# Ledger of designs, part 87: peptides against a protein of PDB entry 6RO1

Target 1, 216 residues: chain A of PDB entry 6RO1
Amino acid sequence: LGKEIEEYIHKPKYCLPFLQPGRLVKVKNEGDDFGWGVVVNFSKKSNVKPNSGELDPLYVVEVLLRCSKESLKNSATEAAKPAKPDEKGEMQVVPVLVHLLSAISSVRLYIPKDLRPVDNRQSVLKSIQEVQKRFPDGIPLLDPIDDMGIQDQGLKKVIQKVEAFEHRMYSHPLHNDPNLETVYTLCEKKAQIAIDIKSAKRELKKARTVLQMDEL

## One batch from the design tools (peptide; made by RFdiffusion4, then SolubleMPNN)

Design b2_p19_1_s1 (from b2_p19_1, 8 letters changed)
Fold by OpenDDE base, seed 5:
Structure b2_p19_1_s1 (fold): chain B 216 residues (1-216), chain A 19 residues (1-19)
Amino acid sequence: as target 1 above (216 residues)
Amino acid sequence: VKPEFDASRLTKESLIDIK
């Protein structure tokens, strides 16, 4: 279900308007999870499909990511690797294909204008870590429908399934209680309260994100 | 060809084009 949502979000037609400098994004390349990084820029590259000759534009986003120092020494010949959990790593601007974005945050940070100095890049890591501290339940995501404006019926069905699944997880089927209707109504109220809390947390996160955008 | 993560641009030059 989460992966099915990702398949919509990482499509250029939906995500490009939100890839402004300073946008928090999560990058994953197969087995390499870079975690949260910050968008610096994006570009459109012409790609010609070898079999059809059709122009299929590739979108590349430059993302400031925490990379292993070992991989950076070999950066001329080897792909950047994510920093190990025990490693400090180094923040580097990495060109990433847009389909490798696993998540897009509602949070947008101010970034230094000059990212050439190591200290300026590392300051952005401190800012990401500060955002993570402010959001202990995880960095807030853009809502695919409300924030990103995605009208795709397939996505709406996926979200409805996720919401129904979340509802079923929070509605522990207390199996055999004869007060099933009262428990269902309480579970529906609790799920509605959880949706309302999630909505209120989203609105509060939106309001805090907007307020923090003014205070950061 | 899976568009490979072109780490070759991790050179100092890729940082310069960030205008």
Scores: peptide ipSAE 0.008, ipTM 0.494, DockQ to the pose 0.028
Fold by OpenDDE base, seed 1:
Structure b2_p19_1_s1 (fold): chain B 216 residues (1-216), chain A 19 residues (1-19)
Amino acid sequence: as target 1 above (216 residues)
Amino acid sequence: VKPEFDASRLTKESLIDIK
């Protein structure tokens, strides 16, 4: 279900309006999870398919990502690698194809006007970490229907199934089996968390989704 | 306020793509 939603949100048709500077986005490249980064800019590049001559525009988003210091020392030809879990890493602006965006947050940060100093880039990491502390259940995502305005019927059906499943998991009194109550309570906690996240997202949408670094 | 920054000079030359 999460993967199916991802297949919609990373499409340029839907996500481009939300790729403003300071938008929190999650970047994944196969086995490489960069986690949450911050959009700096995006660009449309003209690409011509070599075999068909068909214009296939490439959308590249410049994202400030936590990278391994080792990957920064390696030649300009090597793709950036995510920082190891035990590594501080270094925040660097990395060009990312838009389809590698695994999530888009409702949160947008103020970023330093000059990202040339390492300290300014690392300050953005501190801001991301502060957002993560404020949202222990996960950074709030844009709603694909309510926020992103995706009208695709396939997506609507997926979301309806998820909501109906969640609602049924909550509405079925697992009456008489004490083991079912434990599972139910855990499921209730998990989905109350999901509802609280959705509510917090709505409140953040009504409030300034733009957070200043100094307010983080 | 829309944060604006031209990071073109700081961007790595290599694109992140699925290999």
Scores: peptide ipSAE 0.015, ipTM 0.519, DockQ to the pose 0.027
Fold by OpenDDE base, seed 2:
Structure b2_p19_1_s1 (fold): chain B 216 residues (1-216), chain A 19 residues (1-19)
Amino acid sequence: as target 1 above (216 residues)
Amino acid sequence: VKPEFDASRLTKESLIDIK
């Protein structure tokens, strides 16, 4: 289900309007999880499909990512590797195909104008870490419907399935309680709390998108 | 040979080409 949502989010037609400089994004390339990085810019590259001659535009996002120092020593031709969990790593601007974005945050950071100095890049890591501290349950995601405006019925069905599954997961432990009415009211309250948490997260998100991290 | 941006490879392009 999460992967199915990802398949919509990483489509250029949906995500490009949200790939502004400073946007937090999660990057994953096969087995390499870079975690959260910051969008610097994006570009459209002309790609010619070898078999059809059709121009299939490739979208490349430059993302400031925490990379292993070992990957920095390797030639400009080698792929950047994510920093190990126990490694400090180094923040580097890495060109990423848009389809490698596994998540897009509602959070947008201020970034230094000049990212050439290591200290400026590392300052962004500190800002990401501060955001992570403020969101112990995880960095807030863009809502694909409410924020991204995706009207695709397939996505709506996926979300409905997720919500129904979550509802069932929350209801199943309660369904062993013989008091069905209390379970339904608790499930309705929990569904309402989930809606209210989603709404409160949306309002908090609207409020936090306005929260210029003046203190960061 | 323009380095074929192997889009599959997160290659370190140097920060210099950030236009």
Scores: peptide ipSAE 0.007, ipTM 0.519, DockQ to the pose 0.024; fails the geometry check
Fold by OpenDDE base, seed 4:
Structure b2_p19_1_s1 (fold): chain B 216 residues (1-216), chain A 19 residues (1-19)
Amino acid sequence: as target 1 above (216 residues)
Amino acid sequence: VKPEFDASRLTKESLIDIK
């Protein structure tokens, strides 16, 4: 079900309006999970389908991602790989096909104007880590319907199925399935996340107001 | 202890816009 939602979100017709510089996005390429990165820019590249000669536009998003230092040494010949969990890694701007975006956050960061210095790139990692600390239950996602405005009936049916499944799971509490505790914990977390997002939005609004007042 | 969102630690550089 989550994967089915991703199939809608990563479509250029839906996600491109939200790929502004500083937008948090999650990047996954097959077995390589880069986790959360920050959009730098996006571009439309003209591509010609080799078999039909039809114009098939490729959408490439440049994302600042935490990469393995080992993979960067071979960057001339090999694709960047995600940093290992125990590795510090290095933040690099990686060109990513838009369909490799597994999630899009409602969070948008300020990014340094010049990302050539390593220190500027690493500062963005600190900002991502700070966001993750502020959202212990997960970085808030854009709602595909309410935030992204996706009107696709297929997506609405998927969401309805998820909601119906969640409702059935809550209405039949009697099965002590150990998986249910995990799901209840996830759902309590989700409800707590919704409260925490609302609280965080309020605190961010206050912080912006304070920062704007200090600039006056 | 739920990490309280401390807005006081928000710098311009770490300013987050949440839609």
Scores: peptide ipSAE 0.032, ipTM 0.628, DockQ to the pose 0.134; fails the geometry check

Design b2_p19_1_s2 (from b2_p19_1, 9 letters changed)
Fold by OpenDDE base, seed 3:
Structure b2_p19_1_s2 (fold): chain B 216 residues (1-216), chain A 19 residues (1-19)
Amino acid sequence: as target 1 above (216 residues)
Amino acid sequence: IKPEFDASRLTKESLIDIK
């Protein structure tokens, strides 16, 4: 179900309007999970399909990601790799194909204008970590229907199945796993947060809200 | 009193300044 939703949101026709500088995005490339990064910019590249000669534009988003220092030394020949869990890593601007975005957050950060200094890049990591502390149950996602405006009936059916499954999980607590109550409370909090976000977005739909971290 | 973090304030257009 989550993967099915991902197949919609990573499509350029849906996600491009939300890839503003400072947007939190999750990047995954095959087995490499970079986790949460920050959009710097995006570009459209002309691509010609070899078989049809049709113009198929490629979209590349530059994302500030926590990378392994080892992979950066080999950056001329090798793709950037995510930092290991035990590694500090280094924040780098990595060009990413838009279809590699596994999630898009409702959160958008202020970023330094000059990302050439390592300290400026590392400051963004501190900001991401602070957001993660504020959201212990996970960074909030854009709603694909209410926020992203996706009208696809296939997606609506997937969301309905997810909601029905969540409702069934909530209505039938698998009482036998003590960890499930914790998961339940977390899921209820997440669901309530999602409802509250939806309600507030209906009210705030017209207002650009700048949130200061001190008010979060 | 920790300011109540209202996640409901987060929108697609929301900007958060994290210092």
Scores: peptide ipSAE 0.021, ipTM 0.610, DockQ to the pose 0.147
Fold by OpenDDE base, seed 5:
Structure b2_p19_1_s2 (fold): chain B 216 residues (1-216), chain A 19 residues (1-19)
Amino acid sequence: as target 1 above (216 residues)
Amino acid sequence: IKPEFDASRLTKESLIDIK
């Protein structure tokens, strides 16, 4: 279910408007989880499909990511690797294909204009860590429907399934009460309440994010 | 009518200046 949502949000037609400098994004490349990074810029690359000759544009986003220092020594020949849990790592600007974005945050940071100095890049890591402290339940995500405006019916069905699943997880197994309809209506009401609580938590999180912005 | 989501509005409200 989460992966199915990712398949929508990382599509260029949906995510590109939100890839502004300073946007928090999560990057995952196969087994390599870089965690949260910050968008620096994006570019469109012309790509020609080898079999059809059709122009299939590739979108590359430059993301400031926490990389292993070991991988950076070999960066001329090897791809950057994520920092190990036990190391500090180093923040590097890494070109990432847009489909490798696993999440997009509603949070956007101010970033230094010049990211060439190591200290400026490391300051962004401190900012990410501060955001993580402010959001102990995790960095807030863009809503694919409400924030990103995705109208895809397939996504709406996935979201409904996720919400119904989340509801079923938070609904204690209601014991054997045979009145399935009342349980479904209570589950729909509680799913709607969970949606309303999630929406209200999103609105409270948006309002807290806005309120925390007004208090800054 | 594709709502032209003016991404510029979301940018102002989602900017956190963490110094």
Scores: peptide ipSAE 0.021, ipTM 0.599, DockQ to the pose 0.082
Fold by OpenDDE base, seed 1:
Formats: sequence, C-alpha cells, structure tokens
Structure b2_p19_1_s2 (fold): chain B 216 residues (1-216), chain A 19 residues (1-19)
Amino acid sequence: as target 1 above (216 residues)
Amino acid sequence: IKPEFDASRLTKESLIDIK
C-alpha cells in the first residue's frame, strides 16, 4: 500500500508543482535512505532514448541531503551516501532523479539564499531536526488526493481499502485468533504507512505549511 | 536507466546560488 502510493507521488506529472524551494522531501536510493532533505531546485533534462529516438524527459531535483563525510572525500565519481546514524554528516546539494522521492511533506522551509557556506547548509539540518521534534509522529505528508490533486482511480481504491481496513482494525476487538496475527503483521506494515498518511493529514491541518528558519 | 546519482556533477560550481 505505501509502495503503491509512492508510485503515484514520485511521478513528475503529480509531484513537480510541489517541488518548490524549501519543500521537505524524503530520498531513497535502493538500500540508501537519506531521510528528509530540502528541495533547492528542479530541472527538466531532455533525454533521447538511444534505441527509439523518443524524447524521454528526465526530471532532476537538487536536494539538500545529509551525506557521509567519507563519501564526499572519495573520488568525484562516487555517488554521495547517506550519513550513518552515529555521524554528524554534512549537508550537501545532491542531484536526485524525481522517482527517488519516497515522500513529499506539506512543510516548506525558508532556506538560506547562499548554500555555499557549510554553516548555512548545516543550519538547514538543524531546521529539519526541529521540524522532526515538533512532529514526533512523523513529518506531515502531502495528501495525494486532497493536496496533490491525484485523480487516479487506482490510487483512490488503494486509499479506500486502507481506510476501510483501519476502520475495521479499530472497530473489531482484537480477537485472539492466531491466524489473524500473520495477516496483521503484513497488514501492520501496510497499515503503519496508512496511519502515517492519516496522522500526516491531521497534522497538516495544524501545521503551518511554511516555516521560517528563525521560528524553528 | 539505473537511478545513478550522478555525483560527478557535484562540482563546486554546481552549488546553485538560490537567488
């Protein structure tokens, strides 16, 4: 269910209008989870498919991400890696393909105009951490239907199934049926993503969409 | 297209001055 939602939200036709400077986004690249970063800019790159000659536009978003210092020292050819949980890391502007966005927040930050100084980049990390403290249940997400305006019937059906399942989980007393636990554990991982969307919707109504760094 | 972070474009010059 969460992966199905991700398949919609990372599509350029839906997410591009929300990739304004300062937007909080979550970036994942295969096994590398960068966590939450901040959109700096996006660009459309013309790509010509070598075999078909078809124009396949690539969308690249520049995201300020917490990177490992080790990955930055290694040759200019190695992809930036996420900072380890135990390290401070360094905030770097990383070009990211739009399909690597795993989440988009309703929150936008005011960012420094000049991101060349390390201190300015690291100040944005402090702002992200302050947002995380203000939202202990998770950073609020854009609603794919209400906020992003996605009208896809497949997505609507997924969300309806999630909401119906959540309603059943809360309305049914935990019947001690052991066969339900295995379905529940698979559904709990899926339901946790649904809960995260629903909690994010509730927090969206309470959260200022735009936060100033000085207010963080 | 492998989602390769083209880190090669992380040249010092690629620090976009957000005007």
Scores: peptide ipSAE 0.016, ipTM 0.550, DockQ to the pose 0.029
Fold by OpenDDE base, seed 2:
Order: C-alpha cells, then structure tokens, then sequence
Structure b2_p19_1_s2 (fold): chain B 216 residues (1-216), chain A 19 residues (1-19)
C-alpha cells in the first residue's frame, strides 16, 4: 500500500509543483536509503526513447543528501552512497531522478544560498535533525489528495484500502468483544477520530510546520 | 567524453555549482 502511493507521488505530473528549494524529500535508490534530504533545484532533460524516438522528458532533482565520506573519495563516476547510521557523513548535492523520491514532506526549509561550503551544507543537516526531533513519529508527509491535489481514482481506492485496513486493524482486536455495536461505533468514532485526528494532526502539523518554521 | 550524467547513478560529478 505504501509503495502503491509512492507510484503516484513520484510522478512528475503530481510532484513537480512541490519540488521547491528547501522541500524535504526522502530518497531511495534500490537498496540505498538516503533518508531525508532537501530539494535544491530540479531540471527537465530531454530524453529520446531509444526504441520509439519519442521524447520522454527526464526530470532530475538536485537533493542535498547525507552521503558516506567513503563514497565521496571514490571516482566522480561512482554513485554516492548513503551515510551509515553511526557515520556523521557529509551533506552533498546529488542529482536524483524524480521517480527515486519515496516521500515528499509538507516541511520546506530555508537553505543557504551558497551550498558550496561544507559548513553551509552541514547546517542543513542540523535543520533536518531539528525537524526530526520535532516530529518523533516521523516527518510530516504531503497528503496526496488534500495537499497534492491528485484526483486519480486509483489513488483514492488505495487510500480507501489503507483506511479500511487501518479500520480493520483497530477493529480486529475488538471483534472478539461481544459489544460489537459499541465497538463498531467506537471504531467508526475512532476511525473518524483517527481521520479527524489525522486531519487535525495534519492541520495542526501544517499550522505547527508553518509556526515551527518561524521558530527555526 | 563528458561522462553522461546518468541521473540514476547519483554520481559525485552531479555537484552542480548552484549559482
């Protein structure tokens, strides 16, 4: 289900309007999880499909990512590797294909104008870490429907399945309770409260994200 | 031959001097 949502959000049609400088994004390339980075810029590259001659535009986003220092010593032709959990690493601007974005945050940071100095890049890591401290349950995501405006019926069905699954997970421990109606009403209330808490947490998270950005 | 920036490979040369 999370992967199915990812298949929508990483589409250029949907994500490009949200890839402003300072946007927090999560980058994953195959087995390499870079975690959360910050968008610096994006570009459209003309790609010609080798078989059809059709112009398939490639979208490349420059993302400031925490990279292994070991990977930084390797030749310019080698892919950057994510920093190990216990490694300090180094923040590096890495060009990423847009489809490698596994998540997009509602958080947008201020970034230094000049990211050439290591200290300026490392300052952004401190900002990311501060955001992570403020969000112990995880960095807030853009809502694909409410924030990103995705109208795709396939996505709506995926979200409905997630909500129904969450509802079932919350109802399953309670299905053995003979007060099924009270449990269904409590689960509908709890699902509605979870939707309302998710909505209110989204609104509070949006309000807190805006308010917390003024405190950063 | 300028290494074709394979955006898929997250290569170090991809440090575009953000002016």
Amino acid sequence: as target 1 above (216 residues)
Amino acid sequence: IKPEFDASRLTKESLIDIK
Scores: peptide ipSAE 0.011, ipTM 0.489, DockQ to the pose 0.024

Design b2_p19_1_s3 (from b2_p19_1, 5 letters changed)
Fold by OpenDDE base, seed 3:
Structure b2_p19_1_s3 (fold): chain B 216 residues (1-216), chain A 19 residues (1-19)
Amino acid sequence: as target 1 above (216 residues)
Amino acid sequence: VKPEFDASRLTKEKEIIIE
């Protein structure tokens, strides 16, 4: 269910108004979880699909992310990698495709105007850590309906299912069961698999529809 | 379709600014 919500919030149609400088965002690229970073800027890139002549705009957000120092040395040829948990890392401005934003916070930070000095970038990491300290239960998220104003009925149904699930979970006597985290993780995995299957089926259906349109 | 930046959506944002 969390990933279903993510599929809505990372769409440029919904998230772009909230990508102001200083916005806390979570960045995930496949297996690479960068955690929380800070938006610096975003840009629109015009991508012309070679076959359709349609301009499909790509949006790139520049995000201050905690990167591995080792990955930065190879930055000419390799994508930035997240810092290891035990690594201090270095804050770098990384260009990120908007669809790689896994979460958007209601929190905004004041950022230094000049991010060229390492000390200025590292000061932002200290600010993120202070925010995390203030929110021990997790950094607050923008509500996709109330804060982001998403009117999609599909999302509303997902949220209703999440709320119903959470209500059942909190009302369930197993909420105090130490195995609840395991059950929760398994339920999340199962939900994720179901979403991935549904997404893959939708992509296959779209691909077939596009292929059928090209064959007409 | 230019995503019309509906500035009206920004007014409903529960923004927490931390210095």
Scores: peptide ipSAE 0.157, ipTM 0.653, DockQ to the pose 0.191; fails the geometry check
Fold by OpenDDE base, seed 2:
Structure b2_p19_1_s3 (fold): chain B 216 residues (1-216), chain A 19 residues (1-19)
Amino acid sequence: as target 1 above (216 residues)
Amino acid sequence: VKPEFDASRLTKEKEIIIE
């Protein structure tokens, strides 16, 4: 279900308006999970499909990502690799096809104007880590419907299935409890608390959408 | 077209000026 949502959010028609400089995004390429990075810019490249002659524009986003130092030595011939968990790594600006964005955060960071110095790039990593500390349950995501404005009925159905599944997961362990009514009221309260937490997280998210480095 | 992570544009030298 998460993958199905991803198939919508990474489409250029939906995500491009949210790929402003400083936007937190998660990048995954095949088996390589780079984790959270920061958007620097994006560009549109004209691609001609060889078979149809149709112009299929490719969108490339430059993302500041934590890369392994080993991959940087071979950067002329090899794709960047994510830093190992125990590795310090180095923050590098990596050109990424937009469809490789696995998540888009509501959070935008203020980033240095000049990212050429290593210290400036590494400062952004510190900011990402501070955001992660502030959000122990995970960095807040853009809501595909409410924030991104996606009107696709397929996505709405996927979200409804996720919500129904979550509701069932909360209700099923409780179906064996003879106090089903107290459990339903607890599930309704928990669903309402989840909605209220989601709403409160949305309000907190709106209030904290732009984090300045000085506040981090 | 393999999404070539064209790491070659990891040009340390590309002046990324965020306007």
Scores: peptide ipSAE 0.016, ipTM 0.475, DockQ to the pose 0.030
Fold by OpenDDE base, seed 1:
Structure b2_p19_1_s3 (fold): chain B 216 residues (1-216), chain A 19 residues (1-19)
Amino acid sequence: as target 1 above (216 residues)
Amino acid sequence: VKPEFDASRLTKEKEIIIE
């Protein structure tokens, strides 16, 4: 279900208006999860389909991403790799195809005008980390219907299924643990439920990815 | 071609700008 929503959000016709400088976006390329980065700019590249002669515009967004230092030392032609969890990494401006955006946040950051200095790029990482601290349950997403204005009935059906699933998870009696009386426990419960929903959505995505691999 | 940013579609109330 999360993947199905992603398939709508990453379409240029929907996401381009929201790819302003400073917009937080999540980038995933196959097995490489870069996590949250910041939009710097985007460009439209004219691509001519070799077989049809049709102009198929490619949209490339430049995103500040935390990259492994090893991937930067390797040839300028190699694709950037995400920093390992235990690695400090380095913030780099990476050209990303728009369809690799897995999420778009409602959050925008002020970014330095000059991103050539390493310190300026690393300052943006500090800002992302501060946002993550402010949103322990996860960085807020743009609503695909209310914020992005997507009218597609297929998306609406997907969202309804997600909401129904979430409602069933919340209505499950196992969440009525009486010991969660304190406001902190309610907030932690809300946080944990949000994490569990995110985990369940991720696990469903993995299960679907495995199913798609079994269908190939 | 600078992509025409239509900022008008974002209700100012939903955009969180962090300095």
Scores: peptide ipSAE 0.028, ipTM 0.657, DockQ to the pose 0.137
Fold by OpenDDE base, seed 5:
Structure b2_p19_1_s3 (fold): chain B 216 residues (1-216), chain A 19 residues (1-19)
Amino acid sequence: as target 1 above (216 residues)
Amino acid sequence: VKPEFDASRLTKEKEIIIE
């Protein structure tokens, strides 16, 4: 269910108005979870679909992310990798396709105007860590309906299911509702199908995006 | 059309700005 919500949230139609500088966002690229980062800016890239000649605009958001020190900043060829849990890492501005945003927070940070100095980038990490300390139950998310104004009926149905699920979980904490396993399995299957569709779209897009990242 | 950042749609009331 959470993954179904993500499929709506990361659509440019809905999320672009909320990608202001300083916005906290979660970035996940396949197996690479960068966790929470901070939006620096976004840009529209003109893309032409090779098969149809149709204009398919790609949206790239520059996100300040905690990266492994092994990640070469300047290698157009090597994708940034997330810092290991035991690694300090380094905050780097990483161009991210908007569909790789897994969450958008209601929190915005003040960011330094100049992010070229390492110290300025690392100061933002300290700010993220402070936010995480202020929100021990997790960084607050934008509500897709109330905050983002998404009117899609499919999303409303997903949210209603999530709310009903949460209500059942909280109302019956001790009841292993066998329907919970079925809903989890259906949510996992649908999440896996969504991952597989997203992975297939990502492989199709990776085949395309590797070609476009080489042009950046 | 660059989605014009309509900053006006973020009701200030729900946005947490940390300085």
Scores: peptide ipSAE 0.106, ipTM 0.663, DockQ to the pose 0.142

